# Ledger of designs, part 124: peptides against a protein of PDB entry 5HB3

Target 1, 150 residues: chain A of PDB entry 5HB3
Amino acid sequence: RQMQDRCMSEYNQRIRNAPEGSIDPFRMACYKIIGRCDLSNRSLDGLQTDVNDWIWLQFNLARETDRSLELAGESYGLAELQASIREIGLKHFPKTAAEDTNGSFGMFFYLQILAGMFEQAIAYLYPFSYVDAVHFAIALTYYGLLRPVD

## One batch from the design tools (peptide; made by RFdiffusion4, then SolubleMPNN)

Design b1_p27_3_s4 (from b1_p27_3, 23 letters changed)
Fold by OpenDDE base, seed 3:
Structure b1_p27_3_s4 (fold): chain B 150 residues (1-150), chain A 27 residues (1-27)
Amino acid sequence: as target 1 above (150 residues)
Amino acid sequence: STFSDEEIDRLHELFLKAEEKKKKEAE
């Protein structure tokens, strides 16, 4: 707690007093990941990252913590990540093959799987590829990850 | 990589926008 408080204090001081862009990106990353500062910003500005880095960051920040120990607005768990993914999917990803102009459906399917949204991922994939959806459904069922159908 | 840099950047921006919206709605 003391470390977190110190990180938060330093972060707030620098954000308020330092010129924009003057803070080292790696230091900012440390404040975010370790200190859990400014979790509303889900990116690491000024760093070259790939999809694996992005995924790692999102799941690292989405850890379950006791909200009573965190500052207001700095709590972010798996449920919030899943909600964000759902929202992005509804607004910005194709719903059918006919709507898919750039092949982005696979990205959204992948994100859902990583986020543990298995039933939704299978349902989403079905209109794009029936065969693939069935194969994934069988595999997920085998590992006990897919809920039984009512 | 599985995704292009442009796709990654887009996702980053989308997530940020979503979080900002959520914050505004909670106020």
Scores: peptide ipSAE 0.055, ipTM 0.551, DockQ to the pose 0.052
Fold by OpenDDE base, seed 4:
Structure b1_p27_3_s4 (fold): chain B 150 residues (1-150), chain A 27 residues (1-27)
Amino acid sequence: as target 1 above (150 residues)
Amino acid sequence: STFSDEEIDRLHELFLKAEEKKKKEAE
């Protein structure tokens, strides 16, 4: 809590007083991850990141915290992440095999799985690959992650 | 929306890059 408060204070101070781009990107990342500062901005400006970094970041930001204790921090949990993933899917990923030009459906499927959106992931995968969808459904069911089908 | 349009676009680009890399590795 003390660390978080300090991070928030420093973050706000830096945003207000520092020239744009003068803040160390790594420090900024620390403020986001540890201090939960400015979670509305999911990007780490000034850092070269790939999709894996992005995924890692989102899951780290999506930590469960007691809202009553996080007075200085922003609320961002798994639900928000899932909502974001849904939105991304609607806007930027193929809905059908016919729309899939670069095989990106797998990545979206992967994101959904990571976010615990198992039923949705299977439903999404189904039109692209029936066999794969069934296989994953079986596996997820085996591990108790997928609700039984009627 | 929890993400800005710009962030979503960036993410999409990252995914495209990842897929391209995967394709190259498969060759």
Scores: peptide ipSAE 0.163, ipTM 0.715, DockQ to the pose 0.533; fails the geometry check
Fold by OpenDDE base, seed 1:
Structure b1_p27_3_s4 (fold): chain B 150 residues (1-150), chain A 27 residues (1-27)
Amino acid sequence: as target 1 above (150 residues)
Amino acid sequence: STFSDEEIDRLHELFLKAEEKKKKEAE
């Protein structure tokens, strides 16, 4: 808590007083990950990252903590992450094979699986590949991870 | 929106790069 409070204090001071673009990106990353600062921005500006780094970041930020105990920091849990992923899917990823010009459906499917969105992932995959969707559904059901969708 | 337009654009770029890398490795 003490460390978090210090991070929040420093972050607030810098965001208010520092010239634009003058803040060290590594320091900002520390404020975000440790201090839980500015969780509305889910990227690390100024750092070279790949998709794996992005995924890692999202899951680290998505802590399942009791919001009542987060007095100094912002709360961001798995539910918020899942909501964000759903929104991205609705707006920016193909819904059918005909819309898929870049073959990006697989990456979105993968992202949904990692986020524990199993039912939605299968439903998403179905119009792209019936066979694959069925196979995944069988496997997930076998392990007790898939529940029937309405 | 939970993500800004800039964040979404960045994500798309990351996915594109990942797909290109995967394709290159498969060749």
Scores: peptide ipSAE 0.150, ipTM 0.706, DockQ to the pose 0.442
Fold by OpenDDE base, seed 2:
Structure b1_p27_3_s4 (fold): chain B 150 residues (1-150), chain A 27 residues (1-27)
Amino acid sequence: as target 1 above (150 residues)
Amino acid sequence: STFSDEEIDRLHELFLKAEEKKKKEAE
């Protein structure tokens, strides 16, 4: 708690007092990840990141914390991440095989699996690859991760 | 929206780059 308070204080001070673009992006990333500062901004500006880095960041930000200890507006959990993934899927990923020109369906499937959206992931994969969807469904069921659809 | 339009656009760019990288590696 004391460390978090210090991080927040330093973060706020730097954002307010530092010239625009003068703050070390890596330092800002540390404040965000470790100090849970400014979680409304889910990107790391000024750093060269790839999709894997983005995924890693989202999961780290979605850490299960005691909601009672989080300041208003700085709560971000798995539910919010899942909602974000759904939104991304609706806007940027193919819904059918006919729409899949770049083979990106697998990436969205992977993203859903990482976020624990197992039922939705299987449902999404099914029209693209029936065989793969069945295999994953069996595996997830075996491990108790997939709820059988009545 | 959980993400701003700008953030969504950034994510799109990341995905595009990832796809390009995969294509280059397959070649």
Scores: peptide ipSAE 0.148, ipTM 0.709, DockQ to the pose 0.553; fails the geometry check

Design b1_p27_4_s1 (from b1_p27_4, 13 letters changed)
Fold by OpenDDE base, seed 1:
Structure b1_p27_4_s1 (fold): chain B 150 residues (1-150), chain A 27 residues (1-27)
Amino acid sequence: as target 1 above (150 residues)
Amino acid sequence: DEVVEEFLKKLEKKFEELKEEFTKLLM
């Protein structure tokens, strides 16, 4: 707790007071990850990151803590991550097979699987690839991850 | 954007890897 508070203090102080271009992005990344600072902006500014880095960061920042102990606006758990995935899906991925020009449906399927949105993932995949959706549904059901709709 | 396309390609690769793993489990 003390270390987290110190990281938050240093992070906020540097963002507010540091001259433009003087901030070490790696140091700021460390403070952000350890201190879970500025959870409204879940990116590493000044660093070249790929999708794996982004999703890794999301899961590391996501914590199911007692909301009563967190300051207002600093709550970020699995539910918020899932909400972010839904938002990304609505903005950047095809909703139907007819809208799919680049074959990007698989990526959104993958993101939903990682976020534990198994039912939504299968439902999404079904119109794009029936066979694959059935195979994944069987596997997810076998492992007790998919909740069959009665 | 090139960054988005690269991102999508990486995710597609991961999807194929995941598909392969699940296929092996079903077989």
Scores: peptide ipSAE 0.007, ipTM 0.307, DockQ to the pose 0.045; fails the geometry check
Fold by OpenDDE base, seed 5:
Structure b1_p27_4_s1 (fold): chain B 150 residues (1-150), chain A 27 residues (1-27)
Amino acid sequence: as target 1 above (150 residues)
Amino acid sequence: DEVVEEFLKKLEKKFEELKEEFTKLLM
C-alpha cells in the first residue's frame, strides 16, 4: 500500500509538473504498473507496444479488489478487462469468415481465451475453424473451463 | 490418460503457433 501510494504520488507529480520532454516513458510505465495509476487510460504513452504488451498490461492492471480500497476511485478487474476485449472485438476483428481478410480472427480468439471468455471464444472460432473450435472445446471441457450445456 | 495428454500437447502447440501467427496485429 505504501509503495502503491508513493508510485501514484510520483506519477501524478510528474504528469503535472514535469517539464515538456523530460518524462521518461519507461519510468512512467513502471509507476503505472506498480501503482495502478490512471486506470482509465490503460496504455503506455510514449512506448511502442504490440498486442502482447497490451494484453500483458491489462492483466497486470486488473485486480479483483474491493472497490472501496481503490485509491484512484477507479476499479479495473477481470470484468472490465473482458468488457474491453468485447469492445476491441467489435471494432477491430472480423465478425464472420467473410469479413476475415487477414486471418486476424485467431488473435481475437486468443484474447478471449486469455480473458477467460471460453464460451464466447469457442462460439467465435466456430464459424472460422470448425475443427479447431471442437478441439479447443474438448480441451476446455477436460480442464473444467467450459461447461457443456446439459 | 496418455492419449488425452498427447492430444492436449498437440493443442498447446497449435495454440502457440496461432499466437505467433497473429502477434503482429497492432492494437
Scores: peptide ipSAE 0.016, ipTM 0.389, DockQ to the pose 0.239; fails the geometry check
Fold by OpenDDE base, seed 4:
Structure b1_p27_4_s1 (fold): chain B 150 residues (1-150), chain A 27 residues (1-27)
Amino acid sequence: as target 1 above (150 residues)
Amino acid sequence: DEVVEEFLKKLEKKFEELKEEFTKLLM
């Protein structure tokens, strides 16, 4: 807790008081990750990031904490992450095979899998790649992660 | 934890295989 508080303090101080151009984005990223600073902005400003970096950050920031210890506006757990993935999916990923121009459906499938959205992931993949959807469904079922509807 | 890690590794492998297959389809 002390470390987090220090990170938060340093993060906020630098954001507010640092001279223009003096902020090291990597340092700020470290504070953000360790201190879970500014959870309303779950991005790394000043860094070139891809989808993998983004999702990695989301998982690092996500915590299942006692809600009594967090301010209402600072809660970010798995549920919030899943909600974010759903939102991103609706905005940025193809909904049908006909809409897929760059094969990005696989990435969205992957994001859903990482977030534990297994049923939704399989349902999403199915129209794009039936065979793969079946294989993943079998695997997920084998590991008890997918509950087949009887 | 070990079971989860193994599962994730298997999934990663399958995902990479999927990527390779799609890459081949696009070339």
Scores: peptide ipSAE 0.014, ipTM 0.353, DockQ to the pose 0.078
Fold by OpenDDE base, seed 2:
Structure b1_p27_4_s1 (fold): chain B 150 residues (1-150), chain A 27 residues (1-27)
Amino acid sequence: as target 1 above (150 residues)
Amino acid sequence: DEVVEEFLKKLEKKFEELKEEFTKLLM
């Protein structure tokens, strides 16, 4: 808690007081990750990040905490992450095989799997690749991650 | 939009790699 408070203080102080262009983006990233600062902005400004970095950041920031303990009324847990992934899916990924021009369906499937949205992931993959969807469904069921409908 | 596209392309590549690993495990 003390470390988080210090990180938050330093993060806020630097954002407010640092001259433009003088902020070390890596340092700010460290404060953001460790202190879970500014959960409304879940990106690393000034850093070149890929989708893996983005999703890694989302998972690191996501915590299951009592909402009453969250500072400034900001809460970000797995449910919020899953909601974000759903929203991203609706906006940026193909909904049908006919809409898939670049083969990006796999990425959305991957994001859903990472977020534990197994049923939705399989359902999404099914119209794009039936065989793959079945294989993943079997595997997920085997590991008890997918609940088959009786 | 360009950042998102680049991001998505990188994700596709990683997904294909993951798919290959899973395929090898099942085979």
Scores: peptide ipSAE 0.012, ipTM 0.309, DockQ to the pose 0.045; fails the geometry check

Design b1_p27_4_s2 (from b1_p27_4, 15 letters changed)
Fold by OpenDDE base, seed 1:
Structure b1_p27_4_s2 (fold): chain B 150 residues (1-150), chain A 27 residues (1-27)
Amino acid sequence: as target 1 above (150 residues)
Amino acid sequence: SEVVERFLEKLKELFERLKEEFTKLLM
């Protein structure tokens, strides 16, 4: 708790008062990850990251903690992560095969699977690849991970 | 069990394909 408080204090002070271009992006990243600072902004500003880095960050920040114990009044768990994935899906990924110009549907399918959104993932994959969707559905059902719609 | 095993192998294949596609997208 003491460390988190210090991280939060330093993060807030620097983000508000530091001159432009003087902030060490690696230090700020450490404060964000360790201190869970500014959870509404789940990016590492000033750092060149790829999609794997982004995924890693999202899942590390998504922790199930008692919201009443959060120091800065910010909470980010699995439910919030799933909501974020839904949002980025609406904005950045194709909804149909006809809209798929760059083959990015697989990335969104992957994100949904990682977040435990199995029903949505299968529903999303179906129009892109019927055969693959059926195979995934059968396997997920067998392991009790997919909840079939009545 | 044989049917399940076949589907599991197919899933493995699908994940490998996804991995390849992700690699291409990141390059």
Scores: peptide ipSAE 0.015, ipTM 0.398, DockQ to the pose 0.136
Fold by OpenDDE base, seed 2:
Structure b1_p27_4_s2 (fold): chain B 150 residues (1-150), chain A 27 residues (1-27)
Amino acid sequence: as target 1 above (150 residues)
Amino acid sequence: SEVVERFLEKLKELFERLKEEFTKLLM
């Protein structure tokens, strides 16, 4: 708590008072990650990040906490992340093989798997690749991650 | 190798778009 309060204070102070271009992006990233500052902005400004870094950040910030204790004033947990992934899926990813012009279905499958949306992921993959969907379903079931329905 | 590289480039572009959309959605 004390550390988080300090991070929040420093983060806000630097955002408000630091001259443009003088802010250490790595330090700000630390405040965001450790102090959970400014959870509404889930990006690392000024840093060269790749896809994996972005994904990593989203999942690290998606923390299950008591909403009443969140210092940022906004809560962001796994449920919110999953909701965001669903929304993105509806807008940007193909629903059928016929709509798949760029082979992006695999990426949406991957995002759903990372977010623990196993049933939805398998259901999504099924029309694109039956064989792969079955293999993943078997594996996920074996590890108790997929709840098969009769 | 070339096919993989092209795929990775496309994937990167897709994720950049997704990143932007996430930002728009959540901010």
Scores: peptide ipSAE 0.018, ipTM 0.413, DockQ to the pose 0.093
Fold by OpenDDE base, seed 3:
Structure b1_p27_4_s2 (fold): chain B 150 residues (1-150), chain A 27 residues (1-27)
Amino acid sequence: as target 1 above (150 residues)
Amino acid sequence: SEVVERFLEKLKELFERLKEEFTKLLM
């Protein structure tokens, strides 16, 4: 708790008082990741990141912590991440094979798998690739990650 | 190489859109 408070204090002080361009983006990234500072902004400003870096950041920031220890509005866990993925899926990813012009269905399937949304991921993949959906379903069931409906 | 680069560019664009949507959901 003391470390978090120090990180928050330093983070806020630098954002408010540091001249433009003087902020070390790597230091700010450390405060964000380690200190969990400013969780409302889940991006690394000033750093060139790729898609994998962004995904990594989202999952590292998503923690199941006691909400009583976090400031109101800064709680970000797996449930919130899953909700965000669902909403993004509805807006930006194809719902049917006919809508898939860019082959982006695989990316949404991947995001759902990473977020532990296994049932939804299989259901989504099924109309795009029946064979792959069946194979993933078998594998997920084997590892106890997919609950078969009795 | 060109196919991979196009794919990476599309992924980058998609993730930028995702970042914007995540920011809007938290405001």
Scores: peptide ipSAE 0.020, ipTM 0.446, DockQ to the pose 0.072
Fold by OpenDDE base, seed 4:
Structure b1_p27_4_s2 (fold): chain B 150 residues (1-150), chain A 27 residues (1-27)
Amino acid sequence: as target 1 above (150 residues)
Amino acid sequence: SEVVERFLEKLKELFERLKEEFTKLLM
């Protein structure tokens, strides 16, 4: 808690008071990751990141902790991550095969899988690739991650 | 079973390839 408070303090101080161009984006990233600072902004400003970096960040920030320990009323767990993925899906990924212009459906499927949204992932993949959906469904069922309908 | 394990490993491989391809598309 003390460390987190210190991280928050330093993070906020730098954001507000640091001279222009003096902010070390890597340091800020450390505050965000370790101190869980500014969870409402789950991006790394000033850093060149790709999709993998973004994914990595989202999942690292998602923690199931005692809500009483969260600072400033901010919380970000698996549920919030899943909600974010749903939102992203609605905005940025094809909903049908007809809408798929660049084949990005697979990435959204992947995100859903990573987030434990197995049923939704399979349901989403099904219209894009029936065979793949079946294969993944079988695998997920084998590992007890998907409950088949009786 | 060994057969199931091989199948699952193959699926894993395919999934990883999928991830790689779509990562390239979104970069």
Scores: peptide ipSAE 0.018, ipTM 0.413, DockQ to the pose 0.152; fails the geometry check

Design b1_p27_4_s3 (from b1_p27_4, 13 letters changed)
Fold by OpenDDE base, seed 2:
Structure b1_p27_4_s3 (fold): chain B 150 residues (1-150), chain A 27 residues (1-27)
Amino acid sequence: as target 1 above (150 residues)
Amino acid sequence: DEVVEEFLKELEKKFEELKEKFTELLM
């Protein structure tokens, strides 16, 4: 808690007081990750990040905390992450095989799997690759991660 | 957006890796 508070303080101080262009983006990233600073902006400003970095950051920032202890607007848990992934899926990924021009369906499937959205992931994959969807469904069921509808 | 496309390509690669791992497990 003390370290988080210090990170938050340093993060806020630098954002407010640092001259333009003088901010070390890596240092700010460290404060953001360790202190969970500014959860409304879940990106690493000034850093070149890929989708893996983005998703890694989302998972690191997502915590199941008592909402009563978080400031208004700073609650970010698994549910919020899953909601974000759903939204991203609706906006940026193909909904049908006919819309898939670049094979990006796999990435959205992957994101859903990482977020524990197993049922949705399988349902999404099914129209793109029936065989793969069945294989993943079997595997997920075997590990007790997928609940088959009786 | 070029950044998004590159991001998606990397995710596709990871998906294939994941697929391979699951395939090996089922096999």
Scores: peptide ipSAE 0.017, ipTM 0.360, DockQ to the pose 0.045; fails the geometry check
Fold by OpenDDE base, seed 1:
Structure b1_p27_4_s3 (fold): chain B 150 residues (1-150), chain A 27 residues (1-27)
Amino acid sequence: as target 1 above (150 residues)
Amino acid sequence: DEVVEEFLKELEKKFEELKEKFTELLM
């Protein structure tokens, strides 16, 4: 708790008071990860990151904590992560096979699987790759992760 | 059990292939 508070204090002080171009992005990343600072902006500014880095960060920041103990705006759990994945899907990924120009549908499928959105993931994959969707559905059902719709 | 394990290994391979293809698309 003391370390988290210290990280938050340092993070906020540097963002507000540091001269332009003097901020070490790696140091800021450390404060953000350890202190869970500025959960409204879940990115590492000034660092070149890929989708794996992004999703890793999301899961590290996500915590199921008692909401009564968190300050307003600091709540970020699995539900918020899933909401973020859904939003990203709507903005950056093809909705249908006809819209897929770059073959990026699989990345969105992957993100949904990681976030535990199994039903949505299978439903999304189905029009792009029927065979793969069926195979994943069988596997997910076998492990009790997919809830069959009666 | 063996059939299921082989199936899961194939799925794992497909998943890794998809991961690689998409990493290349985002870079």
Scores: peptide ipSAE 0.019, ipTM 0.442, DockQ to the pose 0.165
Fold by OpenDDE base, seed 4:
Structure b1_p27_4_s3 (fold): chain B 150 residues (1-150), chain A 27 residues (1-27)
Amino acid sequence: as target 1 above (150 residues)
Amino acid sequence: DEVVEEFLKELEKKFEELKEKFTELLM
């Protein structure tokens, strides 16, 4: 808790008071990750990030904490992450095979899998790649992660 | 945890295989 508080303090202080151009984005990233600073902005400003970096950050920031310990506006757990992935999916990923121009459906499938959205992931993949959807469904079922509807 | 990690590794492998297949389809 002390470390987290220090990270938060340093993060906020630098954001507010640092001279223009003096902010080390990597340092800020460290504070953000360790201190879970500014959970309303789950991005790394000043850094070139890809989807993998983004999702990595989301998972690192996500915590299942006692709600009693978190301020109402600062809760970010798995549910919020899943909600974010759903939102991103609706905005940035193809909904049908006909809309897929660059094969990005696989990335969205992957994001859903990482977030534990297994049923949704399989349902999404199915129209794009039937065979793969079946293979993943079998695997997920084998590991008890997918519940077949009887 | 170990089972989950192993599963994730397998899924990652399958995903990479999937990516490779799609890359081949696009060339």
Scores: peptide ipSAE 0.018, ipTM 0.422, DockQ to the pose 0.079
Fold by OpenDDE base, seed 5:
Structure b1_p27_4_s3 (fold): chain B 150 residues (1-150), chain A 27 residues (1-27)
Amino acid sequence: as target 1 above (150 residues)
Amino acid sequence: DEVVEEFLKELEKKFEELKEKFTELLM
């Protein structure tokens, strides 16, 4: 808690008071990651990042913490991450095989799996790759991650 | 385990191939 508070304080102070061009983006990234600062903006400003970095950041920022300990309006847990993945899916990924021109369905499937959205992932994959969906469903069921409908 | 690993590897490959396309959308 003390470290988080310190990170937040430093983060906010630097954003507000730092002279233009004096902000070290790596330092700010550290504060953001460690302190979970400004969870409304889940990006690393001033850094070149790729999709893996984005995913990594989302999962690192996502914490199942007591909501009472988080600043009002700045809660980001697994549920919020999953919601973000859903939104990304709706905006940027094909909904049907007919819409898939570049095979991007696999990436969205992967994102859903990473986010623990197993049922949704299987349901999504099914129209694109029936065989793969069945195999994943079997595997996920075996590991107790997918619950078959009774 | 082997089946899952194989498919995950394939998906990881697809992920890497598509990384550049989605970076602009996600960042």
Scores: peptide ipSAE 0.021, ipTM 0.451, DockQ to the pose 0.632; fails the geometry check

